# Peptides against a protein of PDB entry 7SID, part 32

Target 1, 151 residues: chain A of PDB entry 7SID
Amino acid sequence: LHMYLMLLKELPGEEYPLPMEDVLELLKPLSNVCSLYRRDQDVCKTILNHVLHVVKNLGQSNMDSENTRDAQGQFLTVIGAFWHLTKERKYIFSVRMALVNCLKTLLEADPYSKWAILNVMGKDFPVNEVFTQFLADNHHQVRMLAAESIN

## One batch from the design tools (peptide; made by RFdiffusion4, then SolubleMPNN)

Design b1_p12_8_s4 (from b1_p12_8, 5 letters changed)
Fold by OpenDDE base, seed 3:
Structure b1_p12_8_s4 (fold): chain B 151 residues (1-151), chain A 12 residues (1-12)
Amino acid sequence: as target 1 above (151 residues)
Amino acid sequence: DLEEKRQAFLNS
């Protein structure tokens, strides 16, 4: 885990985008890592903070390639799972803050949610619709972050 | 596949 987290942390962001092949290889084990530590709030927060780099890379790639679609799917699978568990009240505010930052970055890359769609329990949820739900979050800091993101 | 990963994450 620590080596994987260090790798995520050291990845360059939008300023220095990675090849999609590298992004895809990094994303493939991510769901499994999240699964193992889904009940650890600190690890989940750390993962969500680090994957911001991946979102920035996805936004600058050719969205018509199979590898890009695969990478999008891998990433959205993780975000969708975190959102689903958030709806089930499994995560504290600091994890939800990190999730909102991920959703904000997704909206910057895809404002109309053309590809940023979460599939949970067989249903599709556009990220722009998911994001608005955090404006009514129970924690004031989460609401403030969500409100700041739309202004 | 992605569905298996979603299920593994949500049911772990």
Scores: peptide ipSAE 0.328, ipTM 0.874, DockQ to the pose 0.922
Fold by OpenDDE base, seed 5:
Structure b1_p12_8_s4 (fold): chain B 151 residues (1-151), chain A 12 residues (1-12)
Amino acid sequence: as target 1 above (151 residues)
Amino acid sequence: DLEEKRQAFLNS
């Protein structure tokens, strides 16, 4: 876990995107790592904070290639799972804050949710529709972050 | 593959 988190943390930002092949290699084990630590709030928060770099890399890439679609699918699978478990009240506010930041970054890259669509239990949920649900979050800081991100 | 990963994550 430690080495994997280090790799995620050291990823370049939006201004310096990685080759899609490198992004895909990092995403391959992500779902398994998240699954192992899904009940650890601190680890989940850390993972969500680090994958912000992945969103930025995806947003700067050519969306027409097969590898891009594969990388998007790998990433959205994880985000969709975190969102689903959030709806089931499995995560504290600090984890939800990190998830909102991920969704905000996705909306900046894809404002109309053309590719940013969460698939959970066989149903598709555009991120722009998912994001508005956090305006009614029980924690005031989560509501404030969501409200700030709309404008 | 992706569906398998989704279900594995949600059922873990």
Scores: peptide ipSAE 0.330, ipTM 0.875, DockQ to the pose 0.892
Fold by OpenDDE base, seed 2:
Structure b1_p12_8_s4 (fold): chain B 151 residues (1-151), chain A 12 residues (1-12)
Amino acid sequence: as target 1 above (151 residues)
Amino acid sequence: DLEEKRQAFLNS
């Protein structure tokens, strides 16, 4: 876990994008890692904070390539799962804040939700619709973060 | 398979 988190942390952001092939290799084990630590709030928060760099990288890529679509799918699978478990009240506010930051970055990269769509339980949910729900979050800091993100 | 990964995550 430590080594994997280090790799995610060291991933260059929007200013220095990596080849999509390299991003994809890092994303492949992500869902498995998240699954193993889904009940650990601190690990989940750390993962969500680190994958912000991935979102920034995905936003600069050619959306027409097969590797881009694959990478997007790998990433959105994880975000969708975190959102689903959030709806089931499995995560504390600090994890939800990290998730909102990911969703914010996705909307910045894809304002019209052309590719930023979460698939949960066989249904598709555009990120813009998902994001709106955090405006009614039970924790004031989460509501404030969501509100400032749309301004 | 993304569906398998989703199920693994949600059922873990």
Scores: peptide ipSAE 0.330, ipTM 0.876, DockQ to the pose 0.889
Fold by OpenDDE base, seed 4:
Structure b1_p12_8_s4 (fold): chain B 151 residues (1-151), chain A 12 residues (1-12)
Amino acid sequence: as target 1 above (151 residues)
Amino acid sequence: DLEEKRQAFLNS
């Protein structure tokens, strides 16, 4: 876990995107890592904070390539799972804060949710629709973070 | 397979 988290942390930002092949290699084990630590709030928060860099990398790629679609799918699978578990009230506010930041970054890259669509239990949910649900979050800081991202 | 990954995550 430590080594993997270190690799995620060291991802360059939007200014210097990684080759898509490298992004894919980092994303491949992500769902498994999240699965192993889904009940650890601190680890989940850390993962969500680090994958912000992945979204920035995805936004710099050719959206029509097979590798880009694959990378998007790998990432959205993880985000969708975190959102689903959030709906089941499995995560404390600090994890939800990190998730909102991920969704915010997705909306910056894809404002109209053309590719940013979460598939949960066989049903599609556009990220812009998912994001608005956090305006009604039980925790005031989560609501505030969601609200400030609208404008 | 993305579906397998989704199921693995949600069922863990």
Scores: peptide ipSAE 0.333, ipTM 0.876, DockQ to the pose 0.859

## One batch from the design tools (peptide; made by RFdiffusion4, then SolubleMPNN)

Design b2_p13_1_s1 (from b2_p13_1, 7 letters changed)
Fold by OpenDDE base, seed 1:
Structure b2_p13_1_s1 (fold): chain B 151 residues (1-151), chain A 13 residues (1-13)
Amino acid sequence: as target 1 above (151 residues)
Amino acid sequence: DDSLWQEIIEKFE
């Protein structure tokens, strides 16, 4: 886990986009790692904070390539899972803060939710619609972060 | 929770 987290942490940001092939390799184990540690709040927060770099890389890639679509799908699946568990009140505010930051970054890359759509249990949820739900979050800091992200 | 992640994992297998 620690080695994987280190890899995510050291992933180049928007200024230095990775080849899509490298992004795909990085994303491949992500779902399994998240699933294994889904009940660990600190690990989940760390993962969500680190995958922000992945979103930035995806935003600079050729959106029409097959590999880009594949990477987007894998990433969105994980985000969708975290969002779903958030709806089930499984995560504390600090994890929700990290999730909101991920959603914010997604909206910056895809303001109109052309590709940023969460598929959970066979249903599609555009990120722009999902994001607005955090305006009514029980924790004031989460609400504030969501509100500031819109403006 | 488990069913959700199992479904996700199966998609990547």
Scores: peptide ipSAE 0.095, ipTM 0.755, DockQ to the pose 0.747
Fold by OpenDDE base, seed 5:
Structure b2_p13_1_s1 (fold): chain B 151 residues (1-151), chain A 13 residues (1-13)
Amino acid sequence: as target 1 above (151 residues)
Amino acid sequence: DDSLWQEIIEKFE
């Protein structure tokens, strides 16, 4: 785990995007890592904070390539899983804060949700639609973070 | 990928 988190942390940001092939290699173990530590709030928060760099890399890539679509799909699947468990009230506010930051970054990269769409139980949810639900979150800090992103 | 999503959800639950 720690080795993978270190690699994720060292991922270049928006200013220096990685080749999509490298992004794909990094994403391959992500779903397994998330599943294994799904009950650890601190690990989930850390993962969500680190994958912000992945979103930034995806936003700087050629959206028409097959590799880009593959990377987007793998990433959105993981975000969709965290969203699903959030609806099931499985995560504390600090994890939800990290998730909102991921959604915020997605909206910055794709304001009209052309590709940023979460598929949950066979139904599509545009990220902008999902994001607005956090305006009614039970925790005041989550509501404030969501409101700041809209304004 | 719906199949991948379902697999992940099963792991998370």
Scores: peptide ipSAE 0.071, ipTM 0.756, DockQ to the pose 0.133
Fold by OpenDDE base, seed 2:
Structure b2_p13_1_s1 (fold): chain B 151 residues (1-151), chain A 13 residues (1-13)
Amino acid sequence: as target 1 above (151 residues)
Amino acid sequence: DDSLWQEIIEKFE
């Protein structure tokens, strides 16, 4: 876990995006790692904070490539899972804030949710619609973060 | 990938 988190943390920023092949390699174990530590709030928060770099890389890639679609799909699956568990009130506010930051970054890359769509239990939820739900979050800091992202 | 998502759901729940 430590090594994996370190790799995620050291991802290049938007200025120097990673090749999509490298992104895919990093995303490959992500779902398993997230699943394994789904009940650890601190680990989940850390993961969500680190994958922000992945979102930035995805936004800079060729959206029409198979690898890009694959990477987007894998990432959105994980985000969808966190969203689902958030709806089930499984995560504390700090994790939700990290998730909001991920969603915010997704919207910056895809404001109209052309590809940023969460499929949860067979239903599609555009990230822009999902994001608005956090405006009504029970925690004031989460609401403020969400509101700040819209303004 | 619905199968993958189902697996994720099962792992997360």
Scores: peptide ipSAE 0.068, ipTM 0.750, DockQ to the pose 0.132
Fold by OpenDDE base, seed 4:
Structure b2_p13_1_s1 (fold): chain B 151 residues (1-151), chain A 13 residues (1-13)
Amino acid sequence: as target 1 above (151 residues)
Amino acid sequence: DDSLWQEIIEKFE
C-alpha cells in the first residue's frame, strides 16, 4: 500500500502528463486497493487525495484513444463506488471532502460532463449533477467546499 | 463497465 500511495503521490501534474500506458498501469490495482481499505477512513482519504493527479493526466489525453477511454472508465468506476458508498453514509466528512475535490477536478477537466459520467447500477449520472448533491451534505464543511467549487 | 462495477460494489460491501 505505502509503495503504491507513494507512486500516486509523485505523479507529475498537468504540465507534464504521463503516457496513457503508464496511467493505465497505475490504475490497475486501484480498485482492489480501494476495496481492501474501504473501511479505513484515513486510507480512503489519502487515496482520494492522491488520485487527483490521475484526473489531471486523464484530462490532458486524447478522447479518441482507446487507452484513454479505458483509463477514464476504470477511474470513474472507482469514483462511482466511493460516491455510492457515500450515499450509504459509509464515509466521514473528511473522506467526502476529498471526494468533492476529485469531482471538482473532474469538472475542471470536463466542465460539460462529456466523459465524466458515473455509472451506478446501470444508471448514468453526470458528474456535474452528482457534484450538486454535496451542496446538501449533512456536514457544513462539505457544503461549503461544494459551494466554493462552483464559483 | 457494469461487470467491473458490480465486482467493486461487492468488494466494498
Scores: peptide ipSAE 0.069, ipTM 0.752, DockQ to the pose 0.133

Design b2_p13_1_s2 (from b2_p13_1, 6 letters changed)
Fold by OpenDDE base, seed 5:
Structure b2_p13_1_s2 (fold): chain B 151 residues (1-151), chain A 13 residues (1-13)
Amino acid sequence: as target 1 above (151 residues)
Amino acid sequence: VDELFQEIIAKNE
């Protein structure tokens, strides 16, 4: 786990996107890692903070390529799972803060949720609609972060 | 709930 997290941390930022082939290789173990540590709040927070680099890479890529669509799908599946468990009140505020930052970055890349759509239990949830729910979060810091993202 | 994460992943693969 530690080695994988370090690899995620060292991903280049928005200004220098990775080749999509490299992004795909990094995403392959992500779902399994997230699932394995889904009950560990600290690990989940760390993962969500590090995958911000992945979101930035996806936002700068050509959306018409098969590899881009594949990468987007794999990433959105993980985000959708975190969001669903958040609705089930499984995550503390610090994890929700990290998730909001991921959603914010997605909205910056795709304001109209053309591709940023979470599929959970067979239903589609556009990220722009999902994001508004955090404006009513029980924790004031989460509401504040969500409000700052809209303005 | 315990298996929910894996269920969501499986449905999207």
Scores: peptide ipSAE 0.105, ipTM 0.758, DockQ to the pose 0.429; fails the geometry check
Fold by OpenDDE base, seed 1:
Structure b2_p13_1_s2 (fold): chain B 151 residues (1-151), chain A 13 residues (1-13)
Amino acid sequence: as target 1 above (151 residues)
Amino acid sequence: VDELFQEIIAKNE
């Protein structure tokens, strides 16, 4: 885990996008790692903070490539899982803050949710619709972050 | 409920 987290942390941001093939390799173990540590709030927070670089990287890529779609799918699966468990009140505010930041970054890259769609339990949820739910979050900081992201 | 994480992953892979 430590090595993987360090790798995520050191991932170049939007200024230095990685080849999509490299992004795919990085994303492959992500779902398994998230699943294994789904009950660890600190690990989840750390993961979500680090994958912000991945979102930024995806936004700089050719959206028409097969590899891009594959990477987007793998990433969105993880985000969808975090969102679903958030709805089940499984995560503390700091994890939800990190998730909102991910969603915000997705909306910056895809304001109309053309590809940023969460599939959870066989149903599709556009990120722009998902994002608005955090305006009613129980924690004031989460609400404020969501509200500030609109402006 | 938390086991749903695995279910979500399985459905989207």
Scores: peptide ipSAE 0.103, ipTM 0.760, DockQ to the pose 0.375
Fold by OpenDDE base, seed 4:
Structure b2_p13_1_s2 (fold): chain B 151 residues (1-151), chain A 13 residues (1-13)
Amino acid sequence: as target 1 above (151 residues)
Amino acid sequence: VDELFQEIIAKNE
């Protein structure tokens, strides 16, 4: 796990996007890792913080290739799962903070939710609609972060 | 609820 998390952390930022093939390789185990550690708040927080780099890479992709769509789908699946469990009150505020940051980055990359749509339990939820829910989060820091992201 | 994460992953594959 530690090695995998380090790899995620070392992803280049928006200035230096990775080839989509490399992004896909990193995303392949992500869902399984998240599922395995879904009850570990610290691990979940760390994962969400590190996958911010993935979102930045996806946002810099100018290719509408199958690989891009695949990467987007895999990432959104994970985010959707975290969001769903958040609605079930399974995560502490620090994890929700990290999730909001992910959603913020998604909106920056796709303001109109052309591809940033969470599919959870067979239903589609545009990220812009999902994001607004955090403005009413029970924790003040989460609300503040969400509000800052909109401005 | 305990298996929800895995179920969501499976359904979206």
Scores: peptide ipSAE 0.106, ipTM 0.758, DockQ to the pose 0.373
Fold by OpenDDE base, seed 2:
Structure b2_p13_1_s2 (fold): chain B 151 residues (1-151), chain A 13 residues (1-13)
Amino acid sequence: as target 1 above (151 residues)
Amino acid sequence: VDELFQEIIAKNE
């Protein structure tokens, strides 16, 4: 886990996008890691914070490639799972903050949720609609973070 | 919750 998280942390930012092939390699174990540590708030927060770089890379990629769609799908699956558990009040505010940041980045790349759609239990939830729900979050810091993203 | 997380992942793979 620690080595994997370190790799995620060391990902270059928006200025130096990674080849999609490299992104895919990093995403391959992500779902398993998230699932394994889903009950650990600190690990979940750390994961979500580190994958922000991945989101930025996905936003700059050519969406016409199969690899891009694959990477987007894998990432959105994980985000969808975190969101679903958030709706069930399983995550503390710090994890929700990290999730909102991920959603914010997705919206910056795809404001109309053309590809940024969370599929949870067979149902589609556009990220723009999901994001607005955090404006009514129970924690003031989460609401504030969501609000500043709209401005 | 644990099973649900796995179900969500499995359905999208």
Scores: peptide ipSAE 0.106, ipTM 0.765, DockQ to the pose 0.443; fails the geometry check

Design b2_p13_1_s3 (from b2_p13_1, 6 letters changed)
Fold by OpenDDE base, seed 3:
Structure b2_p13_1_s3 (fold): chain B 151 residues (1-151), chain A 13 residues (1-13)
Amino acid sequence: as target 1 above (151 residues)
Amino acid sequence: DDELFKEIIEKNE
């Protein structure tokens, strides 16, 4: 876990995007890691904070590429899972804040939710619509973060 | 990947 988290942490930002092939390799274990540590709030928070860089990389590639679509799909699956569990009140505010930051970054990369769509139980939820739900979060800091992210 | 999503959800339930 720590090795993987370190790898995620060291991902370059938007200024230095990774090849999509590298992004795919990084995403391969992500779902399993998230699932395994789903009940560990601190680990989930850390993961969500680190994958922010992945979102930035996804926006730098050709959307028509098979690898890009694959990477986007894998990432959105994980985000969708976190969102779904958030709706079920499984995560504390600090994890939700990290999730909001991920959603914010997704919107920055895809403002019109052309590809940033969460599929949950066979239904599609554009990230822009999902994001607005956090404006009504039960925790004031989450609401504030969401509100600040709109501008 | 809906299957991976489902696995995460089911394991949490």
Scores: peptide ipSAE 0.142, ipTM 0.769, DockQ to the pose 0.119
Fold by OpenDDE base, seed 4:
Structure b2_p13_1_s3 (fold): chain B 151 residues (1-151), chain A 13 residues (1-13)
Amino acid sequence: as target 1 above (151 residues)
Amino acid sequence: DDELFKEIIEKNE
């Protein structure tokens, strides 16, 4: 886990995007790792913070590429799972803050949620609609983070 | 609900 997280952390930012092939390789283990540690708040927080770089890379890629769609799908699946458990109040505020940052980055890449759509239990939830729900989060820091992200 | 995470991941992969 630690080695994997270090790799995610070292991903270059938006200014220096990785080839989509490399992004895909890094995303492949992500779902399994997240699922395995879904009950560990600290690990979830760390994962969500590190995958921010992945989102930035996705936004710089060719949207018409099959690899891009694959990467987007894999990432959105994970985010959707985290969001679902968030709705069930399973995550502390620090994890929710990390999730908000991921959603913010997704919206920067796809402001109108053309592709940034969470599919949870067979239902689609556009990220822009999901994001607004955090404006009413019970924790003030989460609300603050969400609010500053749209202003 | 904890097990739903795995289910969501598996269904979307």
Scores: peptide ipSAE 0.184, ipTM 0.816, DockQ to the pose 0.379
Fold by OpenDDE base, seed 2:
Structure b2_p13_1_s3 (fold): chain B 151 residues (1-151), chain A 13 residues (1-13)
Amino acid sequence: as target 1 above (151 residues)
Amino acid sequence: DDELFKEIIEKNE
């Protein structure tokens, strides 16, 4: 876990996008890691904070590439899982804050949710619709963060 | 549901 988190942390930002091949390699273990540590609030928060760099890379990639679609799908699957458990009140506010930041970044890259769609249990949930739900979050800081993204 | 998290990951892969 530590080594993987270090790799995620060292990812360059939007200024220096990674080749999609490298992004895919980093995303391959992500689902397994997230699933394994789904009950650990601190680990989940850390993961969500680190994958922000991945989101930025995905947003600038060519949508016509199969690898890009694959990477986007893998990432969105993880976000969808986190969102689902969030709805079930399984995550504390700090984890939800990190999730909102991920969703915010997705919306910046895809404001109309053309590809940013969460698929949970066979149903599609556009990120823009998912994001609005955090405006009614129980924690004031989460609501504030969500509101700042809209205004 | 913790188990559902795992299921969601597996179904979408």
Scores: peptide ipSAE 0.196, ipTM 0.824, DockQ to the pose 0.388; fails the geometry check
Fold by OpenDDE base, seed 5:
Order: sequence, then C-alpha cells, then structure tokens
Structure b2_p13_1_s3 (fold): chain B 151 residues (1-151), chain A 13 residues (1-13)
Amino acid sequence: as target 1 above (151 residues)
Amino acid sequence: DDELFKEIIEKNE
C-alpha cells in the first residue's frame, strides 16, 4: 500500500500530463486498493487526495482514444463507489471533502458531464447532479467547499 | 455494507 500511495503522490499534474498508457498502469491496482481499505477513513482520504492528479491527466488527454475511455471508466468506477458509500453515511467529513475536490476537478474538465458519469448499481448519475447534493451536506465545511466550486 | 464497494466495482468491470 505505502509504495502504491507513493507512486500516486508522484504522479505529474495538469501542466505535465503523463501518457495515457502510464496512467492506465497506475490505475490498475486502484479499485482493489480502495476496496480493501474502504473502511479506513485516513487511507481513503489519502487516496482521494492523490488521485486528483489522475483527473487532471484525464482532462488533457485525447478523449476519443481507447486508452482514455478505459482510464475514465476505471477512475469513475472508484469515484462512484466512494459516492455510494457517502450516501450511506459511511465516511467522515474529511473524506467527503476529498471526494468533493475530485468531483470539482471532474467538472472543470467536463462541465456538462458528457463523460463524467457515475454508474452505481446499474444506474447512471451525472457528476454535475451528484455534485449539487453536497451543497446540502450535514457538515458546514463540505457545504462551503461545494459552494465555492459552483462558478 | 461489506459487499457494496466490491459489488459496484465488479459490475463496472
């Protein structure tokens, strides 16, 4: 886990995106790692903070390539799972803060949710619709973070 | 909710 988190932390940002092939290699273990540590709030927060760089890479890639679609799918699956458990009130505010930052970055890359759609239990949830629900979050800091991301 | 996260991942694979 620690080595994997270190690799995610070192992922280049938006200004210097990695080739999509490299992004895919980093994403392959992500679902398994997230699932294994889904009950650990600190690990989940750390993962969500690190994968912000992945979203930035996805936003600057060729959206028509097969590798881009594959990477988007793998990433959105993980975000969808975190979103679902958030609705079930399984995550503390600090994890939800990290999730909102991920959703914010997705909306910056895809404001109209053309590809940023969460599929959870066979249902599609556009990220722009999901995001608005955090405006009514029980924690004031989560609401404030969501509100500042509207414009 | 032990199976919820795994179920979501498996269905989207």
Scores: peptide ipSAE 0.182, ipTM 0.813, DockQ to the pose 0.431

Design b2_p13_1_s4 (from b2_p13_1, 6 letters changed)
Fold by OpenDDE base, seed 1:
Structure b2_p13_1_s4 (fold): chain B 151 residues (1-151), chain A 13 residues (1-13)
Amino acid sequence: as target 1 above (151 residues)
Amino acid sequence: DDELFQEIIEKNE
């Protein structure tokens, strides 16, 4: 876990995007790691903070490539799972803050939710619609973060 | 909820 988190943390920013092939390799274990540590708030927060780099990389790639679609799908699966458990009140505000930042970054890359769609239990939820739900979050900081992202 | 997380991951693989 430690090494994996370090790899995610050390990813270059939007200015220096990774090849999509490298992104795919990084995403491959992500779902398993998230599932294993789903009950650990600190680990989940850390993961969500680090995967912001992945979203930035996805936004700089050719959106029409098969590898891009694959990477997007793998990432969105994880985000969808976190969102679902958030609705079940399984995550504290700091994790929800990190999730909102991920959603915000997704919307910056895909404002119209053309590809940023969460599939949960066979149902599709566009990120732009999911994002608005955090405007009614129980924690004031989460609401504020969501609100300032719209403006 | 734990099972649901696994289901979400597996269904989207």
Scores: peptide ipSAE 0.206, ipTM 0.823, DockQ to the pose 0.390; fails the geometry check
Fold by OpenDDE base, seed 2:
Structure b2_p13_1_s4 (fold): chain B 151 residues (1-151), chain A 13 residues (1-13)
Amino acid sequence: as target 1 above (151 residues)
Amino acid sequence: DDELFQEIIEKNE
């Protein structure tokens, strides 16, 4: 698990996009890792910050690829879980900040939420609609970050 | 909530 986190930390930025095959390999254990550390605010923040590079890669990939759709689905599943627990007030503002950054990146890649849709408990939630909820976040910094993304 | 997190992950995989 520690090695996995280290790998996430060493992900290249948007300047050097990863092959989709590599993205898939990195995403495969992500759900399990996030689930294991769901109660650890610092680890969750770290994970969300590191996967920003993955989001950027996903946004630049060919949507016609089955691997791309698979990778997007795996990532969105994790984001959906984090969002759900956020609604339950389980995460501090710093984790929510990291989540907003992920959502922002998704919206930059898919502003109309054609593929950026969170499925939680069988219901679909477009990321653009999810994102607007953070404009009313209890913490001022989260609201500010969300507002900056819109303007 | 903990169980729900796992359920969300499993249902979407």
Scores: peptide ipSAE 0.204, ipTM 0.823, DockQ to the pose 0.400; fails the geometry check
Fold by OpenDDE base, seed 5:
Structure b2_p13_1_s4 (fold): chain B 151 residues (1-151), chain A 13 residues (1-13)
Amino acid sequence: as target 1 above (151 residues)
Amino acid sequence: DDELFQEIIEKNE
């Protein structure tokens, strides 16, 4: 886990995107790692903070490539899982804060949710619709973070 | 919750 988190942390951001092939290699273990540590709030927070760089990479890639679609799918699957458990009130505010930052970054890359769609239990949830729900979050800091991301 | 999390991942693979 620690080695994997270190690799995610060192992932180049928006200014210097990695080749999509390299992004895919980093994403392959992600779903398994998230699933394994889904009950650990600190690990989940750390993962969500690190994958912000992945979103930035995806936003600058060729959206028509097969590798880009694959990477988007793998990433959105993980975000969808975190979103689902958030609805079930399984995550503390600090994890939800990290999730909102991920959603914010997705909306910056895809404001109209053309590809940023969460598929959870066979249902599609556009990120722009998902995001608005955090405006009514029970924790004031989460609401504030969501509100400042509207403009 | 555990089952639901795995189900979400598996269905989207």
Scores: peptide ipSAE 0.206, ipTM 0.821, DockQ to the pose 0.443; fails the geometry check
Fold by OpenDDE base, seed 3:
Structure b2_p13_1_s4 (fold): chain B 151 residues (1-151), chain A 13 residues (1-13)
Amino acid sequence: as target 1 above (151 residues)
Amino acid sequence: DDELFQEIIEKNE
């Protein structure tokens, strides 16, 4: 876990995007790691904070590429899972804040939710619509973060 | 990947 988290942490930002092939390799274990540590709030928070760099990389590639679509799909699956569990009140506010930051970054990369769509139980939820739900979050800091992210 | 999504959900339940 620590090695994986370190790898995620060291991902370059938007200024230095990774090849999509490298992004795919990084995403391969992500779902399993998230699932394994789903009940560990601190680990989930850390993961969500680190994958922010992945979102930035996804926006730098050709959307028509098979690898890009694959990477986007894998990432959105994980985000969708976190969102779904958030709706079920499984995560504390600090994890939700990290999730909001991920959603914010997705919107920055895809403002019109062309590809940033969460599929949950066969239904599609554009990230822009999902994001607005956090404006009504039960925790004031989450609401504030969401509100600040709109502008 | 709906399968991976579902796996995470089911394991949490």
Scores: peptide ipSAE 0.141, ipTM 0.766, DockQ to the pose 0.119

